# Peptides against a protein of PDB entry 6RO1: the designs that were tried, part 135

Target 1, 216 residues: chain A of PDB entry 6RO1
Amino acid sequence: LGKEIEEYIHKPKYCLPFLQPGRLVKVKNEGDDFGWGVVVNFSKKSNVKPNSGELDPLYVVEVLLRCSKESLKNSATEAAKPAKPDEKGEMQVVPVLVHLLSAISSVRLYIPKDLRPVDNRQSVLKSIQEVQKRFPDGIPLLDPIDDMGIQDQGLKKVIQKVEAFEHRMYSHPLHNDPNLETVYTLCEKKAQIAIDIKSAKRELKKARTVLQMDEL

## One batch from the design tools (peptide; made by RFdiffusion4, then SolubleMPNN)

Design b2_p23_7_s4 (from b2_p23_7, 8 letters changed)
Fold by OpenDDE base, seed 1:
Structure b2_p23_7_s4 (fold): chain B 216 residues (1-216), chain A 23 residues (1-23)
Amino acid sequence: as target 1 above (216 residues)
Amino acid sequence: SRKELEEKIKEIYEEQKKKLEEK
């Protein structure tokens, strides 16, 4: 269910309007979970599919991420790695393909204009940590329906299944199911999904208002 | 509520802005 929603939110046609500077996003690349980072900017790169010659535009978002200090030594040649849980790490601007965004928050930070100084980048980590303290149940996500305006019927069916499962879980005392932890993890993912759905519709409305102001 | 969430997000943003403008 959470993964099915991720498959919608990371699509450029839905998420690009929300990738403004200061937007909190979660980045995952294969086995590497960077956690929450902050959007700096994005760019569209022309790409040609090698087999079809079709134009397949690549969308790259620059995200300020907490990286391992070990991975920074070879930053010119090696992919950045996430900081270990016990490591302070260093905030670095990392180019990320848009499909590697696992979540988009409703939270937008005020960030320094110049991110070249290390102190300015590390100040953003303090800002992320402050947001995490203010949201102990997790950083709120964009609602894919209400904030992102995704009208896909597949997504609506996923959300309905999610809501129906929550309702059943609250209405039936699952007193005796030994899989309670798996159900709780599914419910936390589902509550996160419902938060994610409501926040995404709001930002699409804001992004449309900004686009209308630029057309005016 | 959604309104309370917006207010909280706005408050966090303004607090962060103030802290960066004071430095």
Scores: peptide ipSAE 0.497, ipTM 0.912, DockQ to the pose 0.589; fails the geometry check
Fold by OpenDDE base, seed 5:
Structure b2_p23_7_s4 (fold): chain B 216 residues (1-216), chain A 23 residues (1-23)
Amino acid sequence: as target 1 above (216 residues)
Amino acid sequence: SRKELEEKIKEIYEEQKKKLEEK
């Protein structure tokens, strides 16, 4: 389900209006997860399809990402790599194809006008970390229907399945425990349910097919 | 709520703007 939503969100016809400077986006390239970065700019590139000769525009978004320092030394010859978990890394402006955007946040940051100084780029990392602290359950996403205005019936069906799954996850823990009478136990269970939903959403992202979810 | 989220996002933006304009 999460991957199917990504296939709609990263389409230029839907996402381009939301790729303003300061927008939080998630970038994934094959096995490389950069996590949350910040949009700096985007550009339309002319491309010609090799087999048809048709003009197919490529969209490149410049995203400020936390990169490995090792990859920066070889930046002239090698693609940027994400910072290792134990590495501080360095914030770099990386040109990213729009289809590599795995998520778009409702959050927009105020960013420095000049990102050439290292300190200005690193200040944006501090801003991302502050947003992450303000949203312990995760950085909020743009709603693909209500915020992005996507009318595709395939997407609506995927979202309905996600909502039905979330509803089932919320309903099951509430029915099985007779000691739910204390407000504190309800809050702890709600917090645990939120963690379990977040875990389930992560597992759903690992699921290759919607059919595997209907068996859960 | 959606409104509370929008307000929180706006507050974060204004706080960040203020911190960068004071430097």
Scores: peptide ipSAE 0.489, ipTM 0.911, DockQ to the pose 0.636
Fold by OpenDDE base, seed 2:
Parts: sequence; structure tokens; C-alpha cells
Structure b2_p23_7_s4 (fold): chain B 216 residues (1-216), chain A 23 residues (1-23)
Amino acid sequence: as target 1 above (216 residues)
Amino acid sequence: SRKELEEKIKEIYEEQKKKLEEK
């Protein structure tokens, strides 16, 4: 269910108006979970589909992310990697394809105007950590309907199912309804197939986007 | 509530703004 919502919110049609500087976003790239970062800016890049010659615009969001120091040393050839849980890491501005946004928060931070100094970037990490402290149950998400204005009936049906599930879970915490496992497994299978298709498309696109990120 | 959330978000923003403007 959460993955089905993700498939809507990361679409440029829906998310671009919300990618203002200071917006908290969650970034995932395959096995790399960067967690929560902060939008710095976004840009539209012209891209040409290699097989059709059709213009396929790429949307790149610059996100301040906690990166491993090791990945920064190899920055000439390697994509930024997330900081390990046990390391401090360093906040870096990373160009991210918009479809790699796994979540968009209702929270916007006030960020320094100049992010070139390390101290300014690290101050944003402190701000993220303060937000996390203020929201112990998790950083609040944009509502895809009420905040993002997504009118897609498929999404509305997903949300209704989530709400109905949450309501059942909270009303009957001990009822392992075996029908929930089947709905979860079907939603997980569809989400996994969609993820696998998207992963296969992302692997094909990652080979291209690493090359394009070196030009950015 | 949504309103309380918006107020809390605004408070966090203003606190952060103040801390950065004081530097």
C-alpha cells in the first residue's frame, strides 16, 4: 500500500509544485536508502529517448543528503552513497531523479542560503534531527489528496484501503485477520512486480543516469 | 489535528530561521 502511494507521489505531474527549497524528502536508490534529506532546488533537463528520438524530460532535484565520506573521496567516478548508521557522514547536495523520491514531507525547513560551507550543510542535518525529535512517530507526510491534490481514482482506492486497514488494525490489534495477509501479499506482489519492472527500468536508466549525473 | 500540525511545522520553521539569522 505505501509503495502504491509512492508510485503516485514521485510523478513530476504531482510532486514538482512541492519540491521547494527546504522541503523534506526521502530518497531511495535501489539498495541505497539515504533517508530524509532536504530539497535545495530542482531542474528540468532535456533528454532524448535513445530508441525513438522523442524528447523525454528528466526532472532532477538537488537534495541535501547524508553521504558516506568514502563516497565523497571517489566523487569523480562514483555515485554518492548513504552514510552508514554508525558513521557521522557528511551532508552533500546530490542530484536525484525525481522518481527516486520515496516520500515527501509536509515539513519545510529554513535552510542556509549558502550551502558551500560544510558547517552550513551540517546545520541542516541538525535541523532534520530536531524535526525527527519533534515527530517521534515519524516525519509527517504530505497528504496526496488534501495537500498534493491528486485526483487519481486508483490512489483514492488505495488510500481508502489503507484507512480501512489502519482502522481495523487500531480497533482490533490482536485480530490477525488472515485475509489481511492475502491482501498484503497481493499488494506486495503487485508492488514487487511494479518495483521489479521499475528496478529493471531503473537499472537500464541508472546506467544512463550515472552517465548524465557526471555531466550535471 | 491538521491545524496543530501546521502550527508545529511553522514553529519549527521560525525557530530554525531565528537560529540561522542569529549566526
Scores: peptide ipSAE 0.493, ipTM 0.911, DockQ to the pose 0.714
Fold by OpenDDE base, seed 3:
Structure b2_p23_7_s4 (fold): chain B 216 residues (1-216), chain A 23 residues (1-23)
Amino acid sequence: as target 1 above (216 residues)
Amino acid sequence: SRKELEEKIKEIYEEQKKKLEEK
């Protein structure tokens, strides 16, 4: 269910108005979970679809993320990697495609104007950690309907299902309702199927791109 | 409540602002 909401909120048409400097966002790229970072800026990039010549705008958000020190050494050639749980890491400004935002917080931080100094970047990590302490149950998310104004009926149905599920989960003191496991398993299966469809579509797109390169 | 959340968010922002302006 949370993953179904994610598929709405990361769409540029919904999230762009909320990608202001200081906004807390979660970034996830495939297997790499960066956790919470802070928006620095965003930009619209002109992209030309290779196959149609059609302009497909890409939205890139610069996010201050906790990166591994190892990834910084290879920063010229390799994508940034999230800091390991046991390392301090370093806060770096990372260009992120908007669709890689897994969550958007209602929290907006005050950030230094100059993020070139390491100390200024690391101060933002301290600010994130302070927010996390203030929200022990997790950093609050923007409400997709009430905050983001998303009118999509599909999303409304997802939210209603989430609320009904949460209500059932919290109202039944008996965690032993076998229906909960079934709903979780169904939600996980549906999420896995959605991932598998997305991966299969990516592979199909890669295969088409490779086929087009072999035809050239 | 939503109002309490907004107030808490504002408080956090002002505290962070103060800490950064004092440095």
Scores: peptide ipSAE 0.494, ipTM 0.911, DockQ to the pose 0.762

Design b2_p23_8_s1 (from b2_p23_8, 13 letters changed)
Fold by OpenDDE base, seed 4:
Structure b2_p23_8_s1 (fold): chain B 216 residues (1-216), chain A 23 residues (1-23)
Amino acid sequence: as target 1 above (216 residues)
Amino acid sequence: KLYELLTKEEAEELLKKYKEELE
């Protein structure tokens, strides 16, 4: 269910309006999870499909991401890699295809105008970490329907299923149903973490929109 | 301020602006 939502939100027609400088986004490329980064800018690239000759525009978002130090040395030739869990890493501006955005936050950071200095880039990491501390249940996501304006009935059905699942999970702890353990566990755990984060974030967003106007 | 949270009104405005840019 979480992955199904991702398939909607990463579509250019839905996400492009929200890719302002400072927007928090989550980037994932196959097995590489960069976690939360910050949008710097985006651009439209002309692309010609090799098989059809049709123009298929590619949308590239420059995202400040926490990368491994090894990625620094080979930045000209190799794709950026996420920082290892045990390393500090370094914040780098990485060009990312828009479909690799796994999440978009309602949070927009104030970022330095000049991101060329390492210290300025690393300051953004500190800002992300501070935001994460302020949102212990996870960084708030854009609502696909209410914020992003997605009207797709398929998504609405997914959201309804998610809400129903959340309601069931809160009413019946998953630990008691042995049949849920095998096939659904990994996808559902990720989806559930995303869902629990979303519900907790909706409540926090409602509560903080009222309280933290001064601490923003 | 460290960050801003997108309001519903701002989200609607962003969508409107984007639609207007496509027209």
Scores: peptide ipSAE 0.479, ipTM 0.901, DockQ to the pose 0.716; fails the geometry check
Fold by OpenDDE base, seed 3:
Structure b2_p23_8_s1 (fold): chain B 216 residues (1-216), chain A 23 residues (1-23)
Amino acid sequence: as target 1 above (216 residues)
Amino acid sequence: KLYELLTKEEAEELLKKYKEELE
């Protein structure tokens, strides 16, 4: 269910209005989970579709992410990797394709104007950690319907199912609802179809320097 | 302040501004 919601919120038409500097976002690239980072800016890139001559706009968001120090050594040739749980890591501004945003927060941080100094970047990590302490149940997410204005009926149905499930789970923690498995299965199938469609549409050659960026 | 929280009203304004920028 969470993955299905993710397939909507990472679409440029929905998320771009909310990608202001300081916006907290989660970044996930395949098996690499960077956790919460901070938007620095975004840019529109144009890619020429093979054989169509049409420019398909790609959006790259620069996100300040906690990266492994090991990955930084090869940053010129390899994509950034998330810091290990036991590693302090280093905050780096990483260009990320917008579709790699797994979550968008209602939280917008005040960030330093100049992020070139390491100390300024690391101060943002401290700010994220402080926000996390203030939200023990997790950093608040944008509501995809109420905040993001997503009108897609498929999403509305997913949200309704999630809400119904959560309500049942919290009100009846021991209630074995056989319909839950059906709901999850349908959600997973829809998510997989969305991924497959996305994969089929995106003949993007991965550049190593940008997370999931094809040769632009 | 360390951060601000987006209100529903502010979210609607952001959406409106974005639509206006696309027109």
Scores: peptide ipSAE 0.472, ipTM 0.904, DockQ to the pose 0.794
Fold by OpenDDE base, seed 5:
Structure b2_p23_8_s1 (fold): chain B 216 residues (1-216), chain A 23 residues (1-23)
Amino acid sequence: as target 1 above (216 residues)
Amino acid sequence: KLYELLTKEEAEELLKKYKEELE
């Protein structure tokens, strides 16, 4: 169900209004989970589809992400990699395709005006960690309906199912409804297939400097 | 202050501004 919601929120038509500097976002690229990062800026790139000549706009968001030190050494030739659990990592501004945003928070951080100094970038990591401490149940997400204004009936039905499930779980903690697990599993599978199809379609394009732009 | 939380009113304003920029 979370993945089904993700398929809506990462669409440019829905998320672009909320990609202000300081907005907390989650970034995931295939098996690489960067966790929570901070929006720095976004840009629209004109892309021409090679087969149709149609203009397909690509949206790139610059996100401050915790990256591995190894990734920094190879940053000129290799895509950024998330910091390993056992390493400190380093905060880097990474250009990310908008569809790689797995979540968008209602939280907007105050960030330093100049992110060129390492200390300023690392201070943002401390700020993210402090926010995480303040939200022990998780960093709050934008409401896709109330905040993001998504009117898609498919999403509304998904949200209604989630709410009904949560209500049933809280009302009857001992009632494992096996039918609900099946619905969630089907929703997750459908969402994963949709992600995989999008990923596969994107693998065709060459630009190595943007996270997964090489896959477009 | 470390952060701000988006209010419903602010969200509506962001959506309005974005629509106006597209027109």
Scores: peptide ipSAE 0.465, ipTM 0.898, DockQ to the pose 0.809
Fold by OpenDDE base, seed 2:
Structure b2_p23_8_s1 (fold): chain B 216 residues (1-216), chain A 23 residues (1-23)
Amino acid sequence: as target 1 above (216 residues)
Amino acid sequence: KLYELLTKEEAEELLKKYKEELE
């Protein structure tokens, strides 16, 4: 169900209004989970589809992410990789395709104006960690309906199912929920949509050092 | 202040501004 919600919130038509500098976002690229990062800016790039000649706008968000030091050395040729759990890593501004945003927070950090100095970037990591301490149950998410204004009936149905499921979880173990199969089916359908979006963007990936999801 | 939390009112304003920029 979380993945189903993700498929809505990462759509440019819904998320772009909320991608201000300092907005906390989660970035995932296939098996690479960067965790929480901070939006620096976003840009709209014109992309010409090779087969149709149609202009397909590409939205790239620059996100300050905790990256492995190894990936930074190879940043000219390789995609950024998340820092290992035991690694300090380094905060880097990474261009990310907007559909790789797995979550958007209601939290907007105050960030340094100049992120060129390493110390300024690392200070943002400290800020993220401080926010995480203040939210032990997790960093608060934007409400997709109330905050993001998503009116899609599919999302509303998902939310209703989540709420119903959560209510049942408190009363009965999840493993005994007869509607679990329905939830899984919806998750699978949306997972397929996510794969299709990723595949469609593969050609663009070849030309750009933009973080993108590889074909699952 | 370390951060701000987006209020519902602020969210509505952001949506409004974005729509206005597209028109």
Scores: peptide ipSAE 0.470, ipTM 0.899, DockQ to the pose 0.813

Design b2_p23_8_s2 (from b2_p23_8, 12 letters changed)
Fold by OpenDDE base, seed 3:
Structure b2_p23_8_s2 (fold): chain B 216 residues (1-216), chain A 23 residues (1-23)
Amino acid sequence: as target 1 above (216 residues)
Amino acid sequence: SLYSLLTKEEAEELRKKFKEELE
């Protein structure tokens, strides 16, 4: 169910208006999870298929991502890889196709004007970490309906199913059963995006407060 | 390559476009 919601959110027609500089986004490419990064810039690239004359625009967002130092050394020949959990890594500006965005936060950060110096890029990581400390349950997400204004009936049905499932799960008499916790963890992992959306509505005020604090 | 997060097909398409824009 979480993946189903993600399929709506990463569509350019819905997410592009929210990809402003400083926006927190989650980037995942197949098995590579970069976690939370920060939007630096957005560009639309026109793809003219020579044989069809159809313009299929590709949308690329430049995102500051925590990359492994090894991948940076091989950047000429290899793709950027996410930093390992035990690695410090280095923040790099990486061009990302918009459909690889797995989540979009309600939080926007102020970013340095010049991101060429390593120290300026690393300062953004510190800011992300500070936001994460303020949101122990996870960085708040944009609500696809209330914040992003998505009117797709399919999405509404998915959300309703998620809410109904959550309600049934939490109202189940065995909710306090230790055996059910394993099921909850599996369901929470799969529905993490949906859970975060519901939580994000309540945390939206806190997210705004964080933004105000970053302005101070 | 900055195109490393792109599928091979998308990367090739993007490279083609950039080449055309640089010409």
Scores: peptide ipSAE 0.012, ipTM 0.385, DockQ to the pose 0.025
Fold by OpenDDE base, seed 2:
Structure b2_p23_8_s2 (fold): chain B 216 residues (1-216), chain A 23 residues (1-23)
Amino acid sequence: as target 1 above (216 residues)
Amino acid sequence: SLYSLLTKEEAEELRKKFKEELE
């Protein structure tokens, strides 16, 4: 269910209006999970489909991500990789295809104007960490309906299912449904999104503001 | 896909192309 929601939110027609500088986003590329990063900017490139000759615009978002040191060394020739869990890593501006955004937060951070200095980039990581501390249940997500204005009926049905599941889960905490694991994994992602949305709704007024480190 | 996360070089090329398209 979470994956299904993701398939909606990362579509340019929905997410582009929310990719302002400072927006917190999650980036995932196949097995590489970068976690939360910060949007720096995005660009639209006119592209032509090689087979049809039709215009297929490419959307690239530059995201400040915590990358491995190896990625920095090979950044000219190799794609960036996320920092290892035991690695300090370094915040780097990485161009990412928009469809790789796995989540979009309601939170926007103030970012330094000049991100060339390492210290400025690392300060953003500190800001992200402070936001994470403020939201122990997870950084709040944009509500796909209320915030992003997605009107797709498929999405609404998914959300309704998630809400119904959450309601059942909270109302019947002791129900050992043996199918809970499979449903739980799918529903965990969806429920987490729904919980995040609900939490985000509660904190939305606070989270819609550009947060500064001193305000965290 | 490796193309989903662009290298700095690829990004610079894209930026150059973007600039050219905006001119």
Scores: peptide ipSAE 0.020, ipTM 0.484, DockQ to the pose 0.030
Fold by OpenDDE base, seed 1:
Structure b2_p23_8_s2 (fold): chain B 216 residues (1-216), chain A 23 residues (1-23)
Amino acid sequence: as target 1 above (216 residues)
Amino acid sequence: SLYSLLTKEEAEELRKKFKEELE
């Protein structure tokens, strides 16, 4: 269910209006999970499909991501790699295809005007970490319907299924079943998506409050 | 696709192309 939602939110027709500088986004490329980064800017590249001659524009977003120091040495010839969990890493501006955005946050950070200095880029990492501390259940996500305005009936059905599943999970006597952990593990991928949506909705309310307090 | 993340060189080439298209 989370993957199904991801398939909607990473589409340019839905996400582009939200790719403002400072927007928190999660970047994943195959096995490489960069975690949360910050949008710097985006660009549209004209592309023509070789077989049909149809215009198929490519959208590239520049995202400030925590990269491994090893990948930075070869950054001219090799793609950036995510920092290891135990590694400090270094924040780098990485061009990312928009469909690699696995999540978009309701949170938008203030970023330094000049990101050329390493210290300015690393200061953004500190800001991300501070946001993560404020949201222990996860950084709040944009609501695909309420925030992003996605009208697709398929998405609405997915959300309804998630809500129905959550309601059943909390109302069912199995909630007290000692086998809940096993059932939860089997359903964890689907249930975690539901929890992530609900937690994201709750935290979106909190994030709006925090952002309003920072604006006060 | 491995090419979904661009190298620094590829990014600079794209920036150049975008600038040329805007111009």
Scores: peptide ipSAE 0.016, ipTM 0.428, DockQ to the pose 0.031
Fold by OpenDDE base, seed 4:
Structure b2_p23_8_s2 (fold): chain B 216 residues (1-216), chain A 23 residues (1-23)
Amino acid sequence: as target 1 above (216 residues)
Amino acid sequence: SLYSLLTKEEAEELRKKFKEELE
């Protein structure tokens, strides 16, 4: 269900209006999870589908992401890789296809005007970490219906199912069954997105109150 | 896709092409 919601959110027709500079976004490319980054800008490139010849524009968003130091050495010729869990990494501006955005936050950060200095980029990481500290249950997400205005009936049905599933999970005493951990890992990822949406609604009210652009 | 995350060189080429499309 969370993946189904993601399939709507990362569509350019829905997400582009929210990809302003400073917007927190989560980037995932196959096995590479970059975590939370910050939008710098986006661009549109004309593309032609190889099979149909139809115009299929590619949208590329430049995102400040925590990358491995190895990615910095070969950044001209090799694709960026996420920092290892045991590595500090370095914030780098990475061009990312919009469909690789796995989440979009309601939070926007102030970013330095000049991102060329490493210290300025690393300051953004500190800001992200501060936001994460303020939201221990996860960074608030944009609500696809209330915030993003998506009217798709399929999405509404998915959200209803997620809400129903969440209600069942919280009502079911099986939360204490250790055998559920394996099944929960996949279901928790989906349920966590739903929880993140619901928590985000509550936290959006808090985030709007706390996040003055001058403090973050 | 390997091109889903662009290199700096690829990004510069993309920006150049985008600029050319806007001119």
Scores: peptide ipSAE 0.018, ipTM 0.396, DockQ to the pose 0.029; fails the geometry check

